# Peptides against a protein of PDB entry 5EG6: the designs that were tried, part 20

Target 1, 151 residues: chain A of PDB entry 5EG6
Amino acid sequence: RLRSQTVSTRYLHVEGGNFHASSQQWGAFYIHLLDDDESEGEEFTVRDGYIHYGQTVKLVCSVTGMALPRLIIRKVDKQTALLDADDPVSQLHKCAFYLKDTERMYLCLSQERIIQFQATPCPKEQNKEMINDGASWTIISTDKAEYTFYE

## One batch from the design tools (peptide; made by RFdiffusion4, then SolubleMPNN)

Design b1_p11_6_s2 (from b1_p11_6, 5 letters changed)
Fold by OpenDDE base, seed 4:
Structure b1_p11_6_s2 (fold): chain B 151 residues (1-151), chain A 11 residues (1-11)
Amino acid sequence: as target 1 above (151 residues)
Amino acid sequence: SKTLKAPVVHL
Protein backbone atom coordinates (compact mmCIF):
# COMPACT_ATOMS: atom_id res chain seq x y z
CA ARG B 1 0.00 0.00 0.00
CA LEU B 2 1.08 3.52 -0.76
CA ARG B 3 0.41 6.66 1.20
CA SER B 4 1.71 10.20 1.16
CA GLN B 5 5.42 9.62 1.47
CA THR B 6 8.75 9.75 -0.26
CA VAL B 7 9.01 7.53 -3.28
CA SER B 8 11.54 6.83 -5.96
CA THR B 9 10.94 6.28 -9.64
CA ARG B 10 13.18 5.62 -12.57
CA TYR B 11 14.15 8.19 -15.14
CA LEU B 12 12.49 11.26 -13.67
CA HIS B 13 14.48 13.95 -11.88
CA VAL B 14 14.64 17.72 -11.67
CA GLU B 15 17.67 19.82 -12.41
CA GLY B 16 18.05 23.47 -13.21
CA GLY B 17 14.38 24.13 -12.80
CA ASN B 18 13.38 21.58 -15.39
CA PHE B 19 12.33 17.99 -15.40
CA HIS B 20 14.84 15.68 -16.96
CA ALA B 21 14.98 12.01 -17.67
CA SER B 22 17.70 9.43 -17.38
CA SER B 23 17.30 5.77 -18.14
CA GLN B 24 20.03 5.04 -15.64
CA GLN B 25 18.78 7.06 -12.70
CA TRP B 26 16.10 6.87 -10.06
CA GLY B 27 14.79 10.14 -8.74
CA ALA B 28 13.23 10.73 -5.36
CA PHE B 29 9.87 12.39 -5.01
CA TYR B 30 7.29 13.14 -2.43
CA ILE B 31 3.93 11.82 -3.47
CA HIS B 32 1.03 13.65 -1.90
CA LEU B 33 -2.62 12.72 -1.90
CA LEU B 34 -4.96 15.52 -2.87
CA ASP B 35 -8.67 15.90 -2.76
CA ASP B 36 -10.44 15.28 -6.03
CA ASP B 37 -11.64 18.87 -6.12
CA GLU B 38 -8.27 20.42 -5.28
CA SER B 39 -7.41 23.20 -7.70
CA GLU B 40 -4.17 23.45 -9.59
CA GLY B 41 -1.63 25.81 -8.10
CA GLU B 42 1.63 26.25 -6.29
CA GLU B 43 -0.21 25.85 -3.03
CA PHE B 44 -2.13 22.68 -2.34
CA THR B 45 -3.64 20.88 0.59
CA VAL B 46 -2.62 17.29 1.16
CA ARG B 47 -4.75 14.55 2.60
CA ASP B 48 -3.81 11.70 4.85
CA GLY B 49 -4.47 8.08 4.13
CA TYR B 50 -3.72 5.40 1.64
CA ILE B 51 -3.58 6.35 -2.00
CA HIS B 52 -6.00 4.59 -4.29
CA TYR B 53 -5.98 4.35 -8.03
CA GLY B 54 -8.07 7.08 -9.55
CA GLN B 55 -7.09 9.62 -6.92
CA THR B 56 -5.32 12.90 -7.50
CA VAL B 57 -1.71 13.18 -6.45
CA LYS B 58 1.15 15.65 -6.52
CA LEU B 59 4.71 14.63 -7.26
CA VAL B 60 7.25 16.94 -5.68
CA CYS B 61 10.94 16.59 -6.33
CA SER B 62 12.70 15.91 -3.05
CA VAL B 63 15.76 17.82 -4.19
CA THR B 64 14.41 20.94 -5.82
CA GLY B 65 10.93 21.09 -4.36
CA MET B 66 9.42 21.53 -7.78
CA ALA B 67 6.19 19.80 -8.63
CA LEU B 68 4.40 18.42 -11.62
CA PRO B 69 0.81 19.38 -12.30
CA ARG B 70 -1.91 17.39 -10.63
CA LEU B 71 -1.90 13.78 -11.69
CA ILE B 72 -4.34 10.96 -11.42
CA ILE B 73 -2.57 7.76 -10.58
CA ARG B 74 -4.00 4.88 -12.56
CA LYS B 75 -3.49 1.17 -12.49
CA VAL B 76 -1.70 -0.41 -15.41
CA ASP B 77 -2.61 -3.73 -16.95
CA LYS B 78 -0.20 -4.76 -19.66
CA GLN B 79 -0.20 -1.89 -22.13
CA THR B 80 -3.34 -0.25 -20.83
CA ALA B 81 -4.27 2.19 -18.13
CA LEU B 82 -7.37 1.26 -16.21
CA LEU B 83 -9.85 4.09 -15.85
CA ASP B 84 -12.10 2.64 -13.20
CA ALA B 85 -9.68 0.90 -10.85
CA ASP B 86 -9.97 2.27 -7.33
CA ASP B 87 -8.13 -0.23 -5.17
CA PRO B 88 -5.13 0.80 -3.07
CA VAL B 89 -1.99 1.54 -5.01
CA SER B 90 0.53 -1.27 -4.86
CA GLN B 91 4.24 -0.82 -5.31
CA LEU B 92 4.29 -4.25 -6.89
CA HIS B 93 2.41 -2.97 -9.91
CA LYS B 94 3.26 -0.41 -12.50
CA CYS B 95 1.19 2.72 -12.63
CA ALA B 96 0.42 5.52 -15.02
CA PHE B 97 0.13 9.20 -14.28
CA TYR B 98 -2.70 10.86 -16.10
CA LEU B 99 -2.37 14.61 -16.34
CA LYS B 100 -5.57 15.76 -14.77
CA ASP B 101 -8.10 17.56 -16.94
CA THR B 102 -6.40 16.67 -20.20
CA GLU B 103 -7.51 14.59 -23.12
CA ARG B 104 -5.90 11.30 -22.20
CA MET B 105 -2.45 12.79 -21.65
CA TYR B 106 -0.05 10.73 -19.57
CA LEU B 107 3.38 11.35 -18.12
CA CYS B 108 5.78 9.61 -20.46
CA LEU B 109 9.47 8.98 -20.93
CA SER B 110 10.56 9.32 -24.53
CA GLN B 111 14.12 9.53 -25.74
CA GLU B 112 15.41 10.61 -22.34
CA ARG B 113 12.81 13.34 -22.11
CA ILE B 114 9.62 13.72 -20.19
CA ILE B 115 6.64 14.37 -22.41
CA GLN B 116 2.91 14.11 -22.47
CA PHE B 117 1.74 11.05 -24.31
CA GLN B 118 -1.81 10.87 -25.56
CA ALA B 119 -3.32 7.51 -24.83
CA THR B 120 -5.51 5.85 -27.40
CA PRO B 121 -9.01 4.77 -26.46
CA CYS B 122 -9.44 1.06 -26.28
CA PRO B 123 -12.19 0.21 -28.74
CA LYS B 124 -13.16 -3.04 -27.12
CA GLU B 125 -12.92 -1.94 -23.50
CA GLN B 126 -14.15 1.50 -22.58
CA ASN B 127 -12.60 1.27 -19.13
CA LYS B 128 -9.10 1.09 -20.60
CA GLU B 129 -6.77 3.38 -22.51
CA MET B 130 -3.80 2.14 -24.46
CA ILE B 131 -0.45 3.52 -23.35
CA ASN B 132 3.12 2.82 -24.32
CA ASP B 133 5.90 1.47 -22.15
CA GLY B 134 7.23 4.94 -21.53
CA ALA B 135 4.01 5.87 -19.80
CA SER B 136 4.20 3.01 -17.31
CA TRP B 137 6.06 3.76 -14.12
CA THR B 138 7.48 1.79 -11.25
CA ILE B 139 7.50 3.42 -7.86
CA ILE B 140 9.19 2.26 -4.71
CA SER B 141 9.05 3.67 -1.24
CA THR B 142 12.18 5.10 0.27
CA ASP B 143 13.10 6.55 3.63
CA LYS B 144 15.68 8.81 2.06
CA ALA B 145 14.78 12.40 1.34
CA GLU B 146 17.30 12.44 -1.47
CA TYR B 147 17.86 9.28 -3.43
CA THR B 148 19.88 8.61 -6.55
CA PHE B 149 20.32 5.20 -8.09
CA TYR B 150 22.17 4.18 -11.21
CA GLU B 151 21.17 1.03 -13.01
CA SER A 1 -4.71 18.37 6.42
CA LYS A 2 -1.60 20.35 5.61
CA THR A 3 -0.97 23.00 3.00
CA LEU A 4 2.22 22.78 0.99
CA LYS A 5 3.80 25.05 -1.56
CA ALA A 6 5.75 23.92 -4.60
CA PRO A 7 6.49 25.62 -7.90
CA VAL A 8 4.76 23.86 -10.75
CA VAL A 9 6.44 22.91 -13.97
CA HIS A 10 4.09 22.37 -16.85
CA LEU A 11 5.06 19.98 -19.58
Scores: peptide ipSAE 0.362, ipTM 0.896, DockQ to the pose 0.947
Fold by OpenDDE base, seed 1:
Structure b1_p11_6_s2 (fold): chain B 151 residues (1-151), chain A 11 residues (1-11)
Amino acid sequence: as target 1 above (151 residues)
Amino acid sequence: SKTLKAPVVHL
């Protein structure tokens, strides 16, 4: 289980006040749990507890302090984002970051740049959205004391 | 709970 803590993800980092991507670097970020009804802003209130898929989070660069807009962290199964998964976030699973209040836009790595990628609805599987590989992220807790492993 | 401040980068 992942709590509000410092995490690391491949490619994503902050340079020059903007989010960039590099295949050679891992960025370190604070992942913060927000209330589902928390509004967008430079000031936000962090909730305690373990982060579950489907919840709203803020990613803040540990170096620059810059933040992305509110995201919903979603579980990934192969090339699909699961819309109804609500179990605790695990480092064993890839995740996708849905940009909250958008039309299926996800945080995506494309040609060493960070972009928004629009997921495609899955016919016959309304609990899933189709994403590309660039929209699938692996996160690793940099503070293992704040992460509970499931075996 | 804790209130934090962070400037937002828009994509």
Scores: peptide ipSAE 0.393, ipTM 0.906, DockQ to the pose 0.921
Fold by OpenDDE base, seed 3:
Structure b1_p11_6_s2 (fold): chain B 151 residues (1-151), chain A 11 residues (1-11)
Amino acid sequence: as target 1 above (151 residues)
Amino acid sequence: SKTLKAPVVHL
């Protein structure tokens, strides 16, 4: 399980005030849990507790202090993002970052750039929307806390 | 619970 803490991810780092992607660089970020009704801004209130899928989070670069807009962390099942998953976030699973208050826009790696990728609705499964591989992220906690993993 | 400040980068 993941809580508000320092994490690292491949293909995402901040350089020169911009977000960049590199297979040779790992970015260190704080992942902060926010209230669902927290407004967008340079100031935000962090909540305590374990992060669950479907919750609102802020990613803040540990070096520069730069932040992305509010994101909803979602569980990934193959090439789909689950809209209704609410179990604790696991490091064993890839996740997707939905840009809050957008039309299905997700944080995505494309040709060494960080972009917004628009997911496609899944007509056969209303609780899923289709994303690409670039929109699937691996989170590795850099915290020394103990974790509980689920199958 | 605490309040943080961070400039936002828009994509």
Scores: peptide ipSAE 0.372, ipTM 0.898, DockQ to the pose 0.917
Fold by OpenDDE base, seed 2:
Structure b1_p11_6_s2 (fold): chain B 151 residues (1-151), chain A 11 residues (1-11)
Amino acid sequence: as target 1 above (151 residues)
Amino acid sequence: SKTLKAPVVHL
């Protein structure tokens, strides 16, 4: 189980006040749990507890303190983001970061740049959206004391 | 709960 804590992901890092991508670097971020009704802004209220898929989170660079807009962390199955998964986030699974209040835009690595990728609706399975591999992220907790293994 | 402050970068 993942709580609000410091995490690291490959490719994503902050330089010069902007988010950049590098295959050779890992960025460290705070992942913060928000209420679903939390508004976008520079100030936000963080909730305690374990983060579940489908919940709203903030990623804040541990070095610069800069944040991405509100995201919904979603579970990934193959090349699809699951819209209704709500189990605790685990390092055993890749995740996708939906940019909240967008038309299916996901945080994506493309040609060593961070972009928004628009997922394609899955006609046959309404609880899934098709994403590319660049929109699938692996996160690693940098604070093992705050992480509980979950299968 | 606690309140944090962070400037937002939009993609």
Scores: peptide ipSAE 0.394, ipTM 0.905, DockQ to the pose 0.937

Design b1_p11_6_s3 (from b1_p11_6, 6 letters changed)
Fold by OpenDDE base, seed 4:
Structure b1_p11_6_s3 (fold): chain B 151 residues (1-151), chain A 11 residues (1-11)
Amino acid sequence: as target 1 above (151 residues)
Amino acid sequence: SYKVKAKVVHL
């Protein structure tokens, strides 16, 4: 029987030295704003300021210090990532994490695994890329006193 | 500097 299956709620988490998508545990991540010209590496210079879509960020696990590669945070509209959105990042709004300097690769979950998913160009909208649902994420601040997101 | 500490969730 053909049936639709939705992805369950998952949290980005680090366990055993690896990133995974946990259904039970969540990781607290520091989202560091980087300059657009910042190179990849374990050491990086953090830029001060509010995070906007289109900017380069580093996600660092607050517990383990494990970090993902440089990401460009992009605004999501339905099932598309917007390439030219530059407004402030909104809490509880869908976003996507483009792996910087890749061919449309986005941070994506597959069951409990964290993978890269290649977005496809949107034929009629050059400013959009079609992403998998698993590449859509939501950022929730653990302490609003530290940073207040737009809604 | 401003630091954002957040969960990253797929809903």
Scores: peptide ipSAE 0.592, ipTM 0.908, DockQ to the pose 0.089
Fold by OpenDDE base, seed 3:
Order: sequence, then C-alpha cells, then structure tokens
Structure b1_p11_6_s3 (fold): chain B 151 residues (1-151), chain A 11 residues (1-11)
Amino acid sequence: as target 1 above (151 residues)
Amino acid sequence: SYKVKAKVVHL
C-alpha cells in the first residue's frame, strides 16, 4: 500500500555553510542581473533594470554572502520550463533556475537538500523542457518598494 | 545599483 505524504512549503535558506530547503526559516536573497557573457566568479558586474525570463542572474544570500552558480531564470508552465520566454519576471508565476552551461540541470529540492536535477527534453515542443516539481519555485519580494515585479 | 531582494519559496 502506498501512503500519501503531507507536502510542506519550503524556503531556500543558508544554514551551516550550505544551501538547504527549510520548512521553518527563509533566506533573503539578492537577485543580481548579469550580462549574458559574464563569466563565473566571486566578482561580477551587475546590470540595472527589470529582470526578464531567459536572463542570467546571481542569487546571493544577504546574510552570509554565499552565492549559487550563475543561473538562467526561466518561466514555468505547469511542469515545463519555457526556453524562449523573455517577458518580465512576475511574482504570480512559478519559475525555474537553470544552471548555466549545464546539460539541462535545474535547481531542485529533495526533502531538505538542494540538488541539481536534469530536465527531460520535450519531443513535441522544442521550446519546453520537462522539469521535476521540486524544480519549480516562487519568488517573493521582501521589499516591494525596491523592486516591482510585472503582474 | 538596482537590487532585488527576495525569498525563494517552493509551494
């Protein structure tokens, strides 16, 4: 017999020097917009302006300064990541974080852990990749006065 | 110096 399991809301958080998915605490992250040709590194040049899907970003913990590798933020439609969406990022839509320069690897949670999960190509829709549910995220601004998402 | 500060949530 298969048992159903309660699904809990989880937050990206830094604890003990690691990124994890916390059910109790949330981290405040700076989402820095980068140039498409920006290289990976500790130092990077930040662009001004609204973030659009398809653009390269850096997520940096506001408390610890720990950062994830360069990510491409992609719009999510159901359980697929859209490869060609380029409209402004919205708080009303789910998103996925593609690990730049990888073979379809996305930021994903597995229980309390943050992992990379490989998306599967969508044969009939070349502009979409099938992602795990754990690779779908929602971005919520901590200060709406500093940034207004497209709604 | 346009910074976006946000939480990242899985619902």
Scores: peptide ipSAE 0.607, ipTM 0.912, DockQ to the pose 0.100
Fold by OpenDDE base, seed 1:
Structure b1_p11_6_s3 (fold): chain B 151 residues (1-151), chain A 11 residues (1-11)
Amino acid sequence: as target 1 above (151 residues)
Amino acid sequence: SYKVKAKVVHL
């Protein structure tokens, strides 16, 4: 069902009006915290506060203004996304981006493409679900003067 | 509000 692969370092990037995984260029994204009940749309209300795992966010490209659908940031442990983690998002931990209101779909790279990949339930651990390696991401602040993640 | 500006990387 799930297949792991060794992937070179790639960056989420917007080019030509599309999200892709670039090996050369990286995009700078604003991560906006939303209310849990915030509706999908180009216009949204941003909450104050530090982002925690399990919360809903909007990723917006700082250059193009293009945004992904509402995402829930989840903490990653090895090959699984944690469903119950609620501590502050850390640059020291890998993250997964669950597409909100989907059947376990996560933001995933496949070579240079950005796709949705369906996670598999973990029957023995209901608080976890298995993700593809390409669905694991690291968030790195581009300007720590604006926001500092927990380290 | 404070904005989080970050790059999203697959390592």
Scores: peptide ipSAE 0.599, ipTM 0.912, DockQ to the pose 0.088
Fold by OpenDDE base, seed 5:
Order: sequence, then structure tokens, then C-alpha cells
Structure b1_p11_6_s3 (fold): chain B 151 residues (1-151), chain A 11 residues (1-11)
Amino acid sequence: as target 1 above (151 residues)
Amino acid sequence: SYKVKAKVVHL
């Protein structure tokens, strides 16, 4: 189980005040759990507890202090983001980061750039959105004490 | 709970 803690992810790096991709460098980030009704801003309140899919989070670079806008962390099944999954976030599974209050925009790696990728609605399953591989992320906790393994 | 300050970078 994942809590508000420092995590690492490949291809997400901050340099010069901007987010960019690096194939050889892992970016270190704080993942902060927010209330669903927390407004966007440069100051926010972090909640205690385990992070579940569907919840609102902030990614903050541990080095520069730069942050992305509010994200909803979603469970990934193959090339689809699940909209109604609410189980605890697991490092065993890839996840997607939906940019909150957008039209299905997800954090995406495209070559050496970090972009917004618009997911396509799944015609047969309303609880799923189709994403590409670049929008699927692997996160690794850097704080073993705050991580509990489960399947 | 605690408060965090961070500059937001928009994509």
C-alpha cells in the first residue's frame, strides 16, 4: 500500500523548472494525498492515510519543489484506465495520472517530452478509458517503512 | 495532515 511519501518514477524528471523525460534518470517525487475537494493552488493540505485509486494527489519534485497540477491516480488494466477502481494503490501495477478537471487528459511520456494525452472513451465499457503505453506509469516507493506489500 | 507549498507547473 502506498501512502503520502517519496516515490521514484522513470522518465519523469525536472530540470530548469520544467518537467521532461529522461531514459536514464529516475525522478524523485513526493506523492501527496489530497481531499477530493481541495482546490488547486501553490499551497495545499496533505491528508494522512493510504492512497487509493480514484483519489486526488499532488506530485512534487523532491529536489526543485515543482509540482504538477492536481492528479487523480487511476488503476491501469492493459491499455485502459479504470474510472471506478478504488482499491489501494499497488506498486505491482502500473497507474495512470488523470489531470483533474480536464477532458480525459493524462500524464504521458512522448519521446523525450512529458505531455497531456487525451484518452478515448471505451465504447463498450463506460468505466474505462483507452490510454497509450506512454500514459502508463510505474512508481517505486523510496520509503520502505511506509510501504506495505499486498496483492 | 500538513501543508505543502509548491509552485505548479502546467503542461
Scores: peptide ipSAE 0.442, ipTM 0.919, DockQ to the pose 0.880

## One batch from the design tools (peptide; made by RFdiffusion4, then SolubleMPNN)

Design b1_p12_1_s1 (from b1_p12_1, 6 letters changed)
Fold by OpenDDE base, seed 1:
Structure b1_p12_1_s1 (fold): chain B 151 residues (1-151), chain A 12 residues (1-12)
Amino acid sequence: as target 1 above (151 residues)
Amino acid sequence: MKAKVVHPPVAE
């Protein structure tokens, strides 16, 4: 399996019309909560409320407006993504971004690249699937006065 | 809500 092999903190960033992982620059993203039945598209309806694990979100770059496909934010426990966690998203905990309607594909860091990496089912624990280390992320609010995550 | 998405360093 692919290893991220990062020696420094990397940030999700948009450069040249593409998402990548930068060690020097960070992108500010809007994390929009969507309804579970919201369809994929550039136009979407934002749902009000706090984000919980298991919910569908849209990450939109505040500068370029570029967005990733619909993601399901999942709680991470060690090297696994939890499929049934539904508590409020915490800035203090690692998370993973499952690409909605895919076969266990997750947003993953590979050096400076952002790729999709397929998680492996956990046979003995059906509520978990094994993710790449590069598929583990931390969300940090850029506005300390605006807390929408559990802390 | 605006946030940065961060991957911490991974030890080899």
Scores: peptide ipSAE 0.411, ipTM 0.810, DockQ to the pose 0.068
Fold by OpenDDE base, seed 3:
Structure b1_p12_1_s1 (fold): chain B 151 residues (1-151), chain A 12 residues (1-12)
Amino acid sequence: as target 1 above (151 residues)
Amino acid sequence: MKAKVVHPPVAE
């Protein structure tokens, strides 16, 4: 399970006003759980508890202190983001970060740059959106990590 | 807490 804490992923830093990522380095950032009705801004209130898919989170770079806009963390199934998953976030699964209040825009790594990538609706499955590999993220807790197995 | 927000660019 994942809660508001410090996590590690590909090294993220701000350069030229944009987030950049290095595939050769791993960096730390904070993931903060927000209330669903939390507004966008530079000031926000962090909630305690385990993070579930579908909840709103803030990613803050531990190096620069810069934050991304509000994100909804979603469960990834192969190359699709699940829209209705609400179980606790598992570090055993990849996740996707939907930019809240956008038209299917997801946080994506492209040539060591962090960009917004628009997902494609799944005609056959309304509860899924197709994302590319760059929009699938692996996060590892740098604090206390609990691994939960699901049937 | 407080954190300045960076908006990632949209893919070209």
Scores: peptide ipSAE 0.536, ipTM 0.929, DockQ to the pose 0.843
Fold by OpenDDE base, seed 4:
Structure b1_p12_1_s1 (fold): chain B 151 residues (1-151), chain A 12 residues (1-12)
Amino acid sequence: as target 1 above (151 residues)
Amino acid sequence: MKAKVVHPPVAE
């Protein structure tokens, strides 16, 4: 299970006061669980517990202390983000970060930039919306020395 | 906790 802790995610790092992407480096971040009603701001209250899909989280750079806006972590099924999944977040499983209170905007890697990418509704499956590969992220806990995964 | 918030740009 994933909880508030230091994690690493590929292609995401902070440089020059902005979030950037690196094809060769993993960024170190602390993922914080927030209450669903937590407002956006530089000050926020962290709650304890295991993180579930659909919950609100904050990603804070372990080096600079800078953070992304509030995100809803969502489960990924192939090229889609699941809107109603609420099971515990699985490490090494692909996930998506929905920018809270936006029109289907997701955290996305584009070349060496971190951007917001708008997902497309799935006409056949109302509980899913289509994302691109750049919007799929992998989380690895930094307290684990060994792991095995398939991509 | 306090952290400066950075907003990523919207894709073109």
Scores: peptide ipSAE 0.559, ipTM 0.934, DockQ to the pose 0.947
Fold by OpenDDE base, seed 5:
Structure b1_p12_1_s1 (fold): chain B 151 residues (1-151), chain A 12 residues (1-12)
Amino acid sequence: as target 1 above (151 residues)
Amino acid sequence: MKAKVVHPPVAE
């Protein structure tokens, strides 16, 4: 299970005041759980508890203190993001980061850049959106973690 | 908590 804590993810790091990507470097980030009604801003209130898919989170660089906009962490099934999954986030599975209040924009790795990439609606499955491989992220906890498998 | 917000560019 994942909670508000320090995590590491491949390809994502901060350099020169901007988020960049590296195939060799891992960035260390705080993942913070927010209230669903938390507004965007430089100041935010962190919630305690385990993070579930569908919840709002903030990713803050542990080195620079810079943050991405509010994100909704979503469960990934192959190349689709699940819109209605609400089970606890598993570190054994990849996840996607939807930029909150956007039109299906997801945090995406493109070459060595971090970009917003627009997902495509699934025509036959309204609870899914098609994402590319660059929008699937692996998160590794830097703290003591409880690893649980969820089907 | 305080953190400067950085917006990634939109893919073109």
Scores: peptide ipSAE 0.542, ipTM 0.931, DockQ to the pose 0.917

Design b1_p12_1_s2 (from b1_p12_1, 6 letters changed)
Fold by OpenDDE base, seed 1:
Structure b1_p12_1_s2 (fold): chain B 151 residues (1-151), chain A 12 residues (1-12)
Amino acid sequence: as target 1 above (151 residues)
Amino acid sequence: MKAKVLYPPVAE
């Protein structure tokens, strides 16, 4: 299970005051669980507990202290983000980061840059949104903590 | 906690 801790994602790092991705280096980030009612801002309150899909999180670069805006972490099924998944986040599964309060904008890797990508709604599957491969992320914990394995 | 917020650009 994932909790507020230090994590690493697919080559994500901060350079020149912006978030970038590079195949040559990895950045270390803190993922913080927030309350669903937490407002956007430079100051925020970290919530205790294990992170579940659908919850609001903050990604903070451990080196620069810079953060992305509030994100909703969502479970990925194939090339779609699940809107109704609420089980504990598993490091064995890919996830997507929805920018909270946007029109289906997701954190995306494109040409070694971090951008916002707009997902396409699934007409036949209301609980899913279509994302590209660049919007699918793998979380790797860098903290020494108890890990729960999920099949 | 305090952290400067950066917004990634929107895809072209």
Scores: peptide ipSAE 0.496, ipTM 0.923, DockQ to the pose 0.924
Fold by OpenDDE base, seed 5:
Structure b1_p12_1_s2 (fold): chain B 151 residues (1-151), chain A 12 residues (1-12)
Amino acid sequence: as target 1 above (151 residues)
Amino acid sequence: MKAKVLYPPVAE
């Protein structure tokens, strides 16, 4: 299970006013759970508890202290983001970060640069959106955590 | 907590 804590993913840093990430390097960042009604801003209140898919989170670079906008962490199934999954976030699976209040924009790694990539609606499954591989993220806690297996 | 917000660019 994942909670508000320090975690590691593909190296995330700020360079030239933009977030960058390396697929070959791992870096630490803070993930913070927010209330669903938390407004965007430089100040935010961290919520206690385990993070579930569908909840709002903040990612803060441990090096620069810069933050991404509010994100909704979503469960990934193959190349799709699940819109209605609400189970606890599993570190055994990849996840996607939807930029809150956007038109299907997801956090995406492209050539060592973090960008917004628009997901494509899935006509046959309204609860899914098509994403690319760059929008799938692996997160590993740097703290002791409880691990639960989800198929 | 306080953190300056940066918006990633939209894919071209």
Scores: peptide ipSAE 0.493, ipTM 0.922, DockQ to the pose 0.846
Fold by OpenDDE base, seed 4:
Structure b1_p12_1_s2 (fold): chain B 151 residues (1-151), chain A 12 residues (1-12)
Amino acid sequence: as target 1 above (151 residues)
Amino acid sequence: MKAKVLYPPVAE
C-alpha cells in the first residue's frame, strides 16, 4: 500500500517554469494524501494513512520542491481511468492523475513535457474515461518491498 | 507543508 511518502516515477524537473519529465529516467518525489475538501494553495495539510484510489493527493518534486496542483489518483484499466475505484493504491500498478476540478484533464507526459490531457468519455461505460499511455503513471515506493515485475 | 504550485499547460 502507498501512503504519504517518498516515491519514484519518471524523472521530473522544472525548466522554464514548467514541469518536465524523462520517460527513460526515474526520479523521486513526495506523494501526500490530502483531505477531499482541501483547497488549492501553496500551503496544505497532509493526512496520515494509506492512499486509496479516488483520494486527493499532492505531488512534490524532490529535486525542485515544486508541486503540481491537487490531483485525484485514479486506477487505470488498460487505456481507461476508473472513476469509481476506491481500493488501496497498488505499488507498481499504473495510475492516472486527474487534475481536480477540471473537465477530465489528466497529467500526461508528451515527449519530455508534462501537459494536461483531456480524457474522453467512454461510451456504455460511464465509470470510465479514455486516456492515453502518456497519462498512465507507474509509482514505486522507495521503501523496500517485495514485488514481481512484468514487462 | 508549503510548496509552490506549477500548472502544466493544456495540450494543444
Scores: peptide ipSAE 0.478, ipTM 0.919, DockQ to the pose 0.854
Fold by OpenDDE base, seed 2:
Structure b1_p12_1_s2 (fold): chain B 151 residues (1-151), chain A 12 residues (1-12)
Amino acid sequence: as target 1 above (151 residues)
Amino acid sequence: MKAKVLYPPVAE
């Protein structure tokens, strides 16, 4: 299980007051669990507990303290993000970060840039949105954490 | 907690 803690992901890092991507760099971040009704802002309340898909999180750079907007962490199934998955986040699986209160915008790596990528609706699968590989992320815990494999 | 919010650009 993944809880509010320090994590790292490939490419994403903060430099010069902006989020950047590099194939040679790994950024370290705090992933903070928020309440579903938490408003956007520089001030936010961190919740304790294990993070589940569908919950709202904040990614905060461990070095600069800068944060991305509120994100909903979603489970990835092949080339799609699942909208209704709510099981505990597994570090063995890729995930997607939906920018909350947007029209299907996801955190995405494009070349050497971090961008918002608009997912495409799945016509016959309303609980899924099509994303690209750049919008699929791997989370690696940087501190000691209890982990259980989920199928 | 306090953190400055940065917004990634929208894909072109």
Scores: peptide ipSAE 0.490, ipTM 0.921, DockQ to the pose 0.912

Design b1_p12_1_s3 (from b1_p12_1, 6 letters changed)
Fold by OpenDDE base, seed 3:
Structure b1_p12_1_s3 (fold): chain B 151 residues (1-151), chain A 12 residues (1-12)
Amino acid sequence: as target 1 above (151 residues)
Amino acid sequence: MKAKVVYPPVAE
């Protein structure tokens, strides 16, 4: 299970004061759980406990201390982000990072850049939004070598 | 904690 801790992800690192992508480098980040009512800012309060899909998180570069804006971590099913999943985050599954308080904007890899990509509504499934492959991320905990899943 | 916020650009 994932909690506030140090994690690593491929294709995401900080270079020159900006977030960039690299096929040869893995970025090290702290993922912090926040309260749902936490406001955006440079100062924030970190919660303890296991992270669940649908919760608000902060990704902070372990090297530079730079952070992305508040994100909602969402479960990924094929090419869709699930809007109503609330089970504990599993490192066995890909996830998507919705930029909180935006119109379906997700953290996305495009070429060598990290961008915001707008998901499209899924007409037949209200609990899903269509994303591209670049908006699907794999998180690997650096604190725990074991992969866990929720039963 | 404290961290400077960086906003990724919006896709064109």
Scores: peptide ipSAE 0.599, ipTM 0.939, DockQ to the pose 0.931
Fold by OpenDDE base, seed 1:
Structure b1_p12_1_s3 (fold): chain B 151 residues (1-151), chain A 12 residues (1-12)
Amino acid sequence: as target 1 above (151 residues)
Amino acid sequence: MKAKVVYPPVAE
């Protein structure tokens, strides 16, 4: 199970005060669980517990200490983000990072850039939003503590 | 915790 800890993700890294992409590098980040009512800001309170889909998280670069805005981590099913999934985050599956309080904006890799990409609603499936492959992320825990994987 | 917040640009 994923909790507030150090993680690595492909492509994402920080350089020159901005988030960038590199096919040759893995970025090291802290993922922090926040309360659902936590406000955006440079200062935030980390919550204890295992991270579930649908919860609010902060990604902080372990090198620069810079952070992305508050994100809601969502489960990915094929090329869609699930809006109602609430099970524990599995490192065996890709996830999407919805920028909280936006109109379906997701963290996305486009070429060598990190951008916000607007997901498209699924008319036939209200619990899903269509995302591109660049908005699907793989997270690998680098915490030395024991944790559980889910199939 | 304290961390500077950076917003990625919106896709063109």
Scores: peptide ipSAE 0.614, ipTM 0.941, DockQ to the pose 0.928
Fold by OpenDDE base, seed 5:
Structure b1_p12_1_s3 (fold): chain B 151 residues (1-151), chain A 12 residues (1-12)
Amino acid sequence: as target 1 above (151 residues)
Amino acid sequence: MKAKVVYPPVAE
């Protein structure tokens, strides 16, 4: 299970005041759970508890202190993001980061850049939307945590 | 907590 803690993810790192990608570098970040009604800003209140899919989070670079805007962490099923999944986040599975209050924009790796990429709706499955591989992230906890297997 | 917000660019 994942909670507000320090995590590491491949590719994502901060350099020169911007978020960049590196295949040879893992970025260290704080992932902070926020209230669903938390407003965007440089100041935010961290909520206690385990992080579930569908909840609002902040990713803060542990080195520079720079943060991405509010994100909704979503469960990934192959090349789709699940919109209604609410189980605890598992480190065994990849996740997607939806930029809150956008039109299906997701945090995405494109070559050596971090970009916003628009997901495509799934006509037959309203609870899913199509993402690319670059929008699927692996998170590794760098802190002591409980590990739960989710199939 | 305080953190400067950085917005990634939108894909072209």
Scores: peptide ipSAE 0.582, ipTM 0.937, DockQ to the pose 0.918
Fold by OpenDDE base, seed 2:
Structure b1_p12_1_s3 (fold): chain B 151 residues (1-151), chain A 12 residues (1-12)
Amino acid sequence: as target 1 above (151 residues)
Amino acid sequence: MKAKVVYPPVAE
């Protein structure tokens, strides 16, 4: 299980005041759980508890203190983001970061750039959006945390 | 908590 804590992810770090991608580096970030009604801003309130898919989170660089905008962490199934998954976030699964209040924009790795990539609606499944592989992320907790294996 | 917000560019 994942909760508000320090995490690391490959291909994401901050350099020169911007988020960049690196195949060589793992960026260290705080992932913070927010209320669903938390507004965007430089100030935000962090919630306690385990993070579930579908919840709003903030990724804050542990080095620079810079943050991405509010994200909804979503479960990934192959090349699709699941819109209705609400189980606890598992480090065994890839996840996608939907930029909250956008038209299906997801945090995406493109070459060595971090970009917003627009997902395509899945025609056959309303609860899924088609994303590219660059929009699938793996996060690893760096702090002691309760871990539950989900098959 | 405070943090400067950075928006990634939109894919072209």
Scores: peptide ipSAE 0.606, ipTM 0.940, DockQ to the pose 0.922

